# Ledger of designs, part 130: peptides against a protein of PDB entry 2YKT

Target 1, 231 residues: chain A of PDB entry 2YKT
Amino acid sequence: SRSEEMHRLTENVYKTIMEQFNPSLRNFIAMGKNYEKALAGVTYAAKGYFDALVKMGELASESQGSKELGDVLFQMAEVHRQIQNQLEEMLKSFHNELLTQLEQKVELDSRYLSAALKKYQTEQRSKGDALDKCQAELKKLRKKSQGSKNPQKYSDKELQYIDAISNKQGELENYVSDGYKTALTEERRRFCFLVEKQCAVAKNSAAYHSKGKELLAQKLPLWQQACADPS

## One batch from the design tools (peptide; made by RFdiffusion4, then SolubleMPNN)

Design b2_p16_4_s2 (from b2_p16_4, 8 letters changed)
Fold by OpenDDE base, seed 2:
Formats: C-alpha cells, sequence, structure tokens
Structure b2_p16_4_s2 (fold): chain B 231 residues (1-231), chain A 16 residues (1-16)
C-alpha cells in the first residue's frame, strides 16, 4: 500500500543517516584532525627553519660588507611570522568552529535519531493496529449480519465501522507522510550544518591565503634587488 | 537547525 511504502521510505531515511551519514561524518572529523595535526607539524618545522634564517641575518648584520642583507633576511623571517600567525588563526577556527562542533553533534545524534525513529515506529504501529482492529471488527460484523434473520439490525454499526476505517486510514497515511517529510528534513539539516561550518572554515582559509599573498607580493621585489649594489 | 541543547531536550522527549 501507499502507506506501507511511505513507511518503508521513512525508516530508510533514518537508517541512512545512522548507518551511512553519521559514520561518514565521524570519518570526516577524523580526517580533519589528521589534517590539523599535519599543519601543526608544518608550523613547527617552519619555525625552526626561519629561526635559522634569522641567525643568518644576524651574521650578515655583523659583517662589514653585508649589513643591509641582514635586514632583508630579517624581513623574510618577519613575513613568515605574520603568515604563520594567520595560519594559526585559521587552524583555531578549523578546530573550534568545525571539528569540535561536528564532533559534539555526531556523538549525540545516534541517540537522538534512535529515539526519533522509535517514536515514529511506535506511533505508526499504534495507528496501524487500530486500523487493523477496526477492519477485523467490520469483518466479524458482516459475518454476523449474513447469518442473521435481521441483517438490517447491523446496518448502522456497519456504516460506523466503515467511517472509522476511512478516518483511521487517512490518519495513518497523513502521519506516515508527515513522518517522511520530517525525516528528510532531519537529513537536510545535517548536511546544511556541515556546509555552513565548512563555509566558515573556507572564509578563514581565504584570509590566510590572501594575507600571505599580499605580504610576499609586497616584499619580494625588494628582496630580489638586495644584492645588486652593496651599501 | 537544532542546537545541542535542543537535541538533548528532544531526545529526552522522545524517550519519555
Amino acid sequence: as target 1 above (231 residues)
Amino acid sequence: MLSLEEMEKKTAEFEA
């Protein structure tokens, strides 16, 4: 029946969220944490590299003939520091605005969805059982009427059961239909949340890349000319 | 979209 099919579809939506979406989201979070860790590693390694560059700048500054190159090397290190600061801000956002929030939600979602599905199933079954009962009673009544010397005695009651069945059928169909819409909405909101959080990360990432590009573009011509003439 | 708090509240309601 239409209601049975819709019921199956509804259950499948919940099942898909619980068995496909949520595990995939957990994996996404895990991969995000790995990515964060790798970037943190890059940050640390870069610090060592540019600290060493500063040391080279110090030596240049102490030299008689290369003093101005010391400033250049210091500027290179400073630009790196600024870029790195922007990266760290991006990483904080990545962690706090995406990973943490997704993790919190996904941990609670299994219980939520299970409860929601169970509630739906319970009510659906209740309505179904009530319908079946009325149908069974009508069938019994009809059998009694067929065996009776006065079938008209049962006519009003038969009409009452027919009406009750019709109403219960309609109620069940509406309930299942609404349940399906609700389930789809539950699925959609989860994807929307992911998209929204990823957008926030993307904005911060864009800021990081922009800042780096600007700083390097500004200074690189100066650095490229530094060795032309000794000061 | 449901907040964490709303989710917890609804979960409790569903389980009641």
Scores: peptide ipSAE 0.062, ipTM 0.782, DockQ to the pose 0.892
Fold by OpenDDE base, seed 1:
Structure b2_p16_4_s2 (fold): chain B 231 residues (1-231), chain A 16 residues (1-16)
Amino acid sequence: as target 1 above (231 residues)
Amino acid sequence: MLSLEEMEKKTAEFEA
């Protein structure tokens, strides 16, 4: 029946979220943590590299003919420090605004969805059973009427069951239809949350890249000319 | 979109 098909669709939406979406989201979070760790590792490794560059700048500053190049090397290291500070800010946002929030929600969601599905199933079954009961009673009544010498005795009761069946059928169909819409909304809400959090990450990432580009664009022409005009 | 607190509340309601 139409209601039975809609019921199956509703259950399948909940099943898909619990068995496909949520496990995939947990994996996504795990991969995000790995990515965060790797970026932190890059930051640490870069510090060592640019600290070594500062040492080269110190040697230049101590030289007789390359003193001004020492300042250039120091500036290069300083620009990197500023870029790394921006990266660290981005990473904090990545952790606090994306990973932590997703982890909290996905952990709670298993129980939530299980309870929501169970509630829907219980109510759907209750309405279905009530409908089946009325249909069964009508069938019994019609059998009695057919074998009776006075069929008119059962006429009013037959009409009552017909009306009850019609009402219960409509109620069941509406409930299942609303249940399906609710399930789809639950699914969409989860995807929307992910998209919104990724948008925040993208904005923070854009700020990081912009800052780096601006700093390097400002200084690079100066650095490129440093060897052309020795002093 | 449901907050974490709202989800917890609804879960409790569904489980009751």
Scores: peptide ipSAE 0.046, ipTM 0.763, DockQ to the pose 0.900
Fold by OpenDDE base, seed 3:
Structure b2_p16_4_s2 (fold): chain B 231 residues (1-231), chain A 16 residues (1-16)
Amino acid sequence: as target 1 above (231 residues)
Amino acid sequence: MLSLEEMEKKTAEFEA
């Protein structure tokens, strides 16, 4: 029946979230943590490299013929520091605004969805059983009427059961339809949340890239000219 | 969108 099909669809939505979406989201979070760790590692390694560059700048500043190149090397290190600050802000947002929040939600979601599905199933079954009972009673009544010497005495009761069945069928269909809409909304909300949080990450990433581009574009011509200038 | 707190509350309600 239409109601049975819609019921199966509803259950399948919950099943898809629980068995496909949530496990995939857990994997996404895990991959995000790995990415964060790798970027933190890059940050540390880069610090060592540019600290060594500063040391070269100090030596240049102490020289008689290369003093101005010392300033250039220091500027290169400073630009790196500023770019690194932007990266750290991006990573902070990535951790706090995406990974942590997704992790908290996914841990609770299995229990939530299981409870929601169970509640839906219980009510759906209750309505279905009530309908089946009414249909069974009508069938019994019709059998009695066919075997009776006066079938007309059952006519009013038959009409009452027909009306009751119609009403219960309508109620069941409406309930299952609403259940399906609710399930689809639950799924959509989860994707929307992911998209919104990923947008925040994208904004911070854009800020990191823009700042880096700006700083390097400003200074690079100066650095490139430094060796061409008279000593 | 349900907050974490709202989700916990609703879970408890569904399980009651």
Scores: peptide ipSAE 0.042, ipTM 0.757, DockQ to the pose 0.860
Fold by OpenDDE base, seed 4:
Structure b2_p16_4_s2 (fold): chain B 231 residues (1-231), chain A 16 residues (1-16)
Amino acid sequence: as target 1 above (231 residues)
Amino acid sequence: MLSLEEMEKKTAEFEA
């Protein structure tokens, strides 16, 4: 029946979220943590490199013939420091605003979805059983009427059952339809949450890239001419 | 979109 098919579709939506989406989201979080760790590693390694660059700048500053190049090297290290600070801010946001929140939600979601599905199934079954019972009673009544010498005796009751069946059928169809819409909304909500959190990360990432581009674009021409114009 | 708190509340309601 239409209601049975829609019921199956509804259950499949919940099943897809629980068995496909949520496991995939857990994997996404795990991959995110790995990515975060790698970026933290880059940050640490970069610090060592540019600290060493500062040391080279100090040596230049102590020289008689290359003093001005010391300032250039210091500027290079400073620009890197500023870029790295932006990266660290992005990573903090990545951790706190994306990974942590997703992890919290996915952990809770298993229980939530199970409970929601169970509630839906229980009510759907209850309505279905009530309909089936009414249909069965009508069938019994019709059999009794067919065997009776006075079928008119049962006509009013038959009409009552027919009306009841019609009403219960409509109610079941509406309930299942609403259930399906609800399930689809639950699915969409989860994707939307992921998209929104990823957008926040993207904004922070854009700030990091923008700052880097600005700083390097400003300073690079000065650095490039430093050796051509000795003091 | 449901908050974590709202999800917890609804879960409790569904389980009751």
Scores: peptide ipSAE 0.039, ipTM 0.759, DockQ to the pose 0.886

Design b2_p16_4_s3 (from b2_p16_4, 5 letters changed)
Fold by OpenDDE base, seed 3:
Structure b2_p16_4_s3 (fold): chain B 231 residues (1-231), chain A 16 residues (1-16)
Amino acid sequence: as target 1 above (231 residues)
Amino acid sequence: MLTLEEMEERTEEFES
């Protein structure tokens, strides 16, 4: 029946969220944590490299013929420090505003969806059983009427059951239809939340890259000419 | 999207 098909579709939406979306989201969070860890590793390695560059700058500053190149090397290290500060800010936001929030929601969502599906199934079954009961009673009444010498005695009751069946059928169809719309809305909200959070990450990432580009673009011409300029 | 608080409240409602 139409109602049975819609019921199956509704259950499948909840099942897809619980068995496909939520596990995939957990994996997404795990991959995000791995990405954060890798970036922290890059940060540490980069610090060592630029600390060594500072040491070269110190040596240049102590020389008689390369003193000005010491300042250039220090500027290179300073620009790196500023870029690193922007990265750290982005990573804090990535952790606190995306990963932590998603982790909390996905864990709670399993219980929420299970309870929501159970509630829907219970009510759907209740309405279906009530409809089936009325249909069964009408069938019994019609059998009694067919065997009776006075079928008109049952006509009013037959009309009452027909009306009850019609009303219950409509109620069931509406309930299942609303259930399906609700399930689709729940699915859409989850995707929208992910998109919104990822947009925030993208904006922060863009700001980080832009700041780095600006700093380097400002200083690079100066650094490139440093060896050509007489001391 | 539901807030964490709203999800908790609705979960309790559905489990009751």
Scores: peptide ipSAE 0.022, ipTM 0.618, DockQ to the pose 0.864
Fold by OpenDDE base, seed 1:
Structure b2_p16_4_s3 (fold): chain B 231 residues (1-231), chain A 16 residues (1-16)
Amino acid sequence: as target 1 above (231 residues)
Amino acid sequence: MLTLEEMEERTEEFES
């Protein structure tokens, strides 16, 4: 029946979220944590590299013929420090606004969805059983009427059962239909949440890249001419 | 979208 098919679809939506989406989201969070760790590693390695560059700048500053190049090397290291600060801000946002938020929701969601599905199933079954009972009673009544010397005695009760069946059928169909819409909404809002959080990450990432581009574009012309203009 | 608190409340309701 239409209601049975829609019921199956509803259950399948909940099952898809619990068995496919949520495990995949947990994996996504884990991969995000790995990515965060790798970026932290890059930060540390970069610090060592530019600290070594500062040492080269110190040596230039101590020289007789390359003193001005020391300042250039120091500026290069300083620009890196500023870019690094922007990266750290991005990483904090990545952790707090994406990973933590997703982790909190996915941990709660397993119990939530299980309870929601159980509630839906219980109520759907209750309505279905009530309908089946009325249909069974009508069938019994009709058998009694066929064997009776006065079938007209049962006509009013037959009409009452027909009306009750019609009402219960409509109620079941509406309940299952609403259940399906609810399930689809539950699925959609989870994807929307992921998209919105990822948009925030993208915005912060853009700010990081923009800052780096700006700082380097400002200083690079100065650095490029430094060797041509010995002081 | 449901807040975490709203999800917790509904979970408790459904489990009762």
Scores: peptide ipSAE 0.032, ipTM 0.741, DockQ to the pose 0.894
Fold by OpenDDE base, seed 2:
Structure b2_p16_4_s3 (fold): chain B 231 residues (1-231), chain A 16 residues (1-16)
Amino acid sequence: as target 1 above (231 residues)
Amino acid sequence: MLTLEEMEERTEEFES
């Protein structure tokens, strides 16, 4: 029946979230943590590199003929420090606004979805069983009426069962329909949450890239000219 | 979209 088909669809939505979406989201979070770790590693390695650059700048500053190049090297290191600070801020946001929140959601969601599905199934079954019972009673009544010398005795009761069946059928169909809409909404909310959190990451990433581009664009022409303009 | 708190509340409701 249409109701049975819609019921199966509803259960499949919940099943898809629990067995496909949530595991995939957990994997996404794990990959995000790996990415974060790698970027943290880059930050650490970069610090060593630019600290070494500062040392070269110190040597230049102590020289007779290259003193001004010391300032250039210091500026290069400082700009990098600022860029790295922006990266660290982006990483904090990435961790706190995306990964942590997704992890909290996905952890809680297993219980939530299980309970929601169970509630739906219980109520669906209850309504279905009530309908089946009424249908069975009507069938019994009709058999009894057919064998009776006074079938008219059962006419009012037959009408009552017909009405009850109609009402229960309608209630079941509506319940299953609403259940399906609810399930689809639950699925959509999860994707929307992911999109929204990823948007936050994108904003922070844009800020990082913008700051880096700005700082380098400002200073690079000066640095390029440094060797051509001896003091 | 459901907050974490709303999800917890609904979970408790469904489990009761």
Scores: peptide ipSAE 0.024, ipTM 0.659, DockQ to the pose 0.860
Fold by OpenDDE base, seed 4:
Structure b2_p16_4_s3 (fold): chain B 231 residues (1-231), chain A 16 residues (1-16)
Amino acid sequence: as target 1 above (231 residues)
Amino acid sequence: MLTLEEMEERTEEFES
């Protein structure tokens, strides 16, 4: 029946979220944590490299013939520091605005969806059983009427059952239809949440890249000329 | 709402 088909579709949406989407989201979060750790590792390793560069700048500043190159090396290290600060801000946002929020949500969602599906199934079954009961009672009434010498005695009751069946059928169809719409909305809401959080990360990432580009574009020409200029 | 005819058809299907 139409209602049975729509019921199956509704259950499949909930099952897809619980069995496919949520596990995939957990994996996404895990991969995000790995990515965060790697980027943090890059930041740490870069700090060591540029700290060593500062030491080279100190040596240049102490020399008689390369003093001005010391300032260049210090500027290189300072620009790096500023770029890394932007990366750290991006990572902070990545952690707090994406990973943490997704992790909290996916944990709560497993329990929520299980309860929501169970509630839907219980109510759907209740309405279905009530309909089946009325249909069975009508069938029994018709059998009694066919065997009776006075079939007209049962006509009013038959009409009452027909009306009850019609109403219950309509209620069941509406309930299942609304259930399907609700399930699809729940699925869409989860994807939208992911997209919105990823957009926030993308904006912060763009800011990091832009700042780095601006700083390097400003200073790089000066650094490139430093060795050509006589001391 | 289902028509009387639609209800009869569904009832017949149920009875079969």
Scores: peptide ipSAE 0.000, ipTM 0.232, DockQ to the pose 0.018

Design b2_p16_4_s4 (from b2_p16_4, 7 letters changed)
Fold by OpenDDE base, seed 1:
Structure b2_p16_4_s4 (fold): chain B 231 residues (1-231), chain A 16 residues (1-16)
Amino acid sequence: as target 1 above (231 residues)
Amino acid sequence: MLSLEEMEKRTEEFEK
C-alpha cells in the first residue's frame, strides 16, 4: 500500500543517517584531526628552518662585507613568523568551529535519532493496529450479516465501520507522510551543518593564503635586488 | 537547525 511504502522510505532515511552518515562523519572528524596534527608538525618544522635562517642572518651582520644582507635574512624570517601567526589562527578556528562542534553533534545524534525513530514507529504501529482492528471488526460484521435472516439490522453499524476505516486510513497516511518529510528534514539539516562549518574553514583558509601572498609580494622585489646593491 | 541543547531536550522527551 501507499502508506506501507512511505513508512519503509521513512525508516530507511533514519537507517541511512544512523548507519551511513554518522559513521562517515566520525571518520571525517578523525581525518580532520590527522590533518590538524600534520599542520602542527609543519609549523614546528618550519620554525626550526627559519630559526636556522636567523642564525645565518646574524653571521652576515657580523661580517665586514655582507652586513646589509643580514637585514634581508631577518626580514625573510619575520615574514615567515607573520604567515605562521595567520596559520595558527586558521588552525584554532578549524579546531574550535569545525572539529569540536562536529564531535558534539555526532555523539549526541545517535541517541537522538534512535529516540526519534522509536517514537515514529510506536505511533505508526498504534495507528496501523487501530486500523487493522476496525477492518477486522467490519469483516466479522459482514459475515454475521450474511448468515442472518435480518441483515438490515447491521446496516447502520456497517456504515459506521466504513467511515471509521476511511478516517483512520487517512490519518495513517497523513502521519506517515509527515514522518517522511520530518526524516528528510533531519537528514538535510545535518548536511547543511557540515557545509556551513566547512564554509567558515574555507574563509579562514582564504585569509591565511591572502596574507601570505601579500607579505611575500611586498618584500620579494627588495630581496631580489639585495645582492646587486653595493656593500 | 537544532542546537545541541534542544537535541538533548528532545532526546529526553522521547526516552520517557
Scores: peptide ipSAE 0.104, ipTM 0.803, DockQ to the pose 0.861
Fold by OpenDDE base, seed 3:
Structure b2_p16_4_s4 (fold): chain B 231 residues (1-231), chain A 16 residues (1-16)
Amino acid sequence: as target 1 above (231 residues)
Amino acid sequence: MLSLEEMEKRTEEFEK
């Protein structure tokens, strides 16, 4: 029946969220944590490299013929420091605004969805059973009427059951339809939450890249000219 | 697409 098919669709939506979406989201969070760790590793390695560059700058500053190149090397290290600060800000946002919030949501969601599905199933079954009972009673009544010498005796009661069945069928269909819409809304809400959090991360990432580009674009021409200029 | 089992395995690997 139409109501049975829609019921199956509703259950499948909840099942998909619980068995596909939520596990995939947990994996996404884990991959995010791994990415964060890798970026922290890059930060540490970069610090060592540019600290060594500063040492080269110190040596240049102590020389008689290359003093100005010392300043250039220090500027290179300073630009790196500024870029790194922007990266750290992005990582903080990545951790606090996306990973932590998603982790909290996915943990709470399993219990919520299980309860919601159970509630829906219980009420759907209750309405279905009530409908089946009325249909069974009507069938019994019709059998009695067919064997009776006075079938008109049961006509009013038959009409009452027909009306009751029609009403209960309509109620069941409406309930299942609303259930399906609710399930789809729950699914969409979860995707929207993910998209919104990822957008925030993307904006911060864009800001990091833009700042790095600006700093390097400003200084690189100066650095390239440093060896051509007389001391 | 990765299976659920493969996703779980990868998740465990990175949580160690």
Scores: peptide ipSAE 0.016, ipTM 0.506, DockQ to the pose 0.028
Fold by OpenDDE base, seed 5:
Structure b2_p16_4_s4 (fold): chain B 231 residues (1-231), chain A 16 residues (1-16)
Amino acid sequence: as target 1 above (231 residues)
Amino acid sequence: MLSLEEMEKRTEEFEK
């Protein structure tokens, strides 16, 4: 029946969230944490590299023929420091605005969705059972009427059951339809939240990339010409 | 999207 099909669709939405979306989201969070860790590792390794570059700059500054190149090397290291600061800000946002919030929600969501599905199933079954009961009673009444010498005796009661069945069928269909809309809304809200949080990350990431590009664009021409200039 | 608090409240209501 139409109501049964809609019921199956409703249950499938909840199941899809619980069995597909939530596990995938957990994996997404895990991959995010892995990415964050890798970036932290890059930060650590880069610090050592650019500290060593500063040392080379110090040596240049102490030389007779390469003193001005010392300043260039220091500037290169300083630009990196500024870029790194921006990266750290981005990572903080990535952690606090995306990963932490998603993790908190996904942990609670399993229980929430299970309860929501259970509530829906209970009420759907209740309405279905009530409908089935009325249909069964009507069938019994019709059997009695066929065996009776006075079938007209049951006519009013038959009409009452027909009306009751119609009303209960309508109620069931409406309930299942509303349930389906609710389930789809639940699914949509989760995707929307992910999109919104990812937008925040994207904004912060853009700021990081822009700052780096600006700093390098400003200094790189100077650095490229440094060796051509006499000491 | 629902806050964590709202989700908790609704969960409790569903479990009654």
Scores: peptide ipSAE 0.051, ipTM 0.774, DockQ to the pose 0.900
Fold by OpenDDE base, seed 4:
Structure b2_p16_4_s4 (fold): chain B 231 residues (1-231), chain A 16 residues (1-16)
Amino acid sequence: as target 1 above (231 residues)
Amino acid sequence: MLSLEEMEKRTEEFEK
């Protein structure tokens, strides 16, 4: 029947979220944590490198013939520091605005979806059973009427059952239809949440890249000329 | 979009 097919579709949506989407999301979070760790590692390694560059700048500043190159090396390190600050902000956002929120949500969602599906199934079955019972009673009444010497005695009751069946059928169909719409909405909002959180991360990442490009574009010509202009 | 708090509340309602 139409209601049975729609019921099957509804259950399949919930099952798809629980068995496909949520496990995949957990994997996505795990991969994100790995990516974060790697970027943090790069940040730490870069700090060591540019700290060493600062030391070279100090030595240049202490020299008699290369003092001006000390300032250049310090500027290089400072620009790196500023770029690194932007990266750290991006990583913080990546952790707090994407990974943490997704992790909290996916863990809660397992119980939420299980309970939601169970509630839907229980109510759907209840309505279905009530309909089946009414249909069975009508069938019994018709059998009794066929064996009776006065079939007209049962006519009013038969009409009542027919009306009840029609109403219950309509209620069941509406309930299942609403259930399906709800399930699809639940699925969509999860994808939307992921997209929105990823967009926030992307904006922060863009800020990092833009700042880096700006700073380097401003200073690089100056640095490239430094050795051509001996003091 | 449902907040975590809203999801928790609804979960409790479904579990009753």
Scores: peptide ipSAE 0.023, ipTM 0.635, DockQ to the pose 0.807

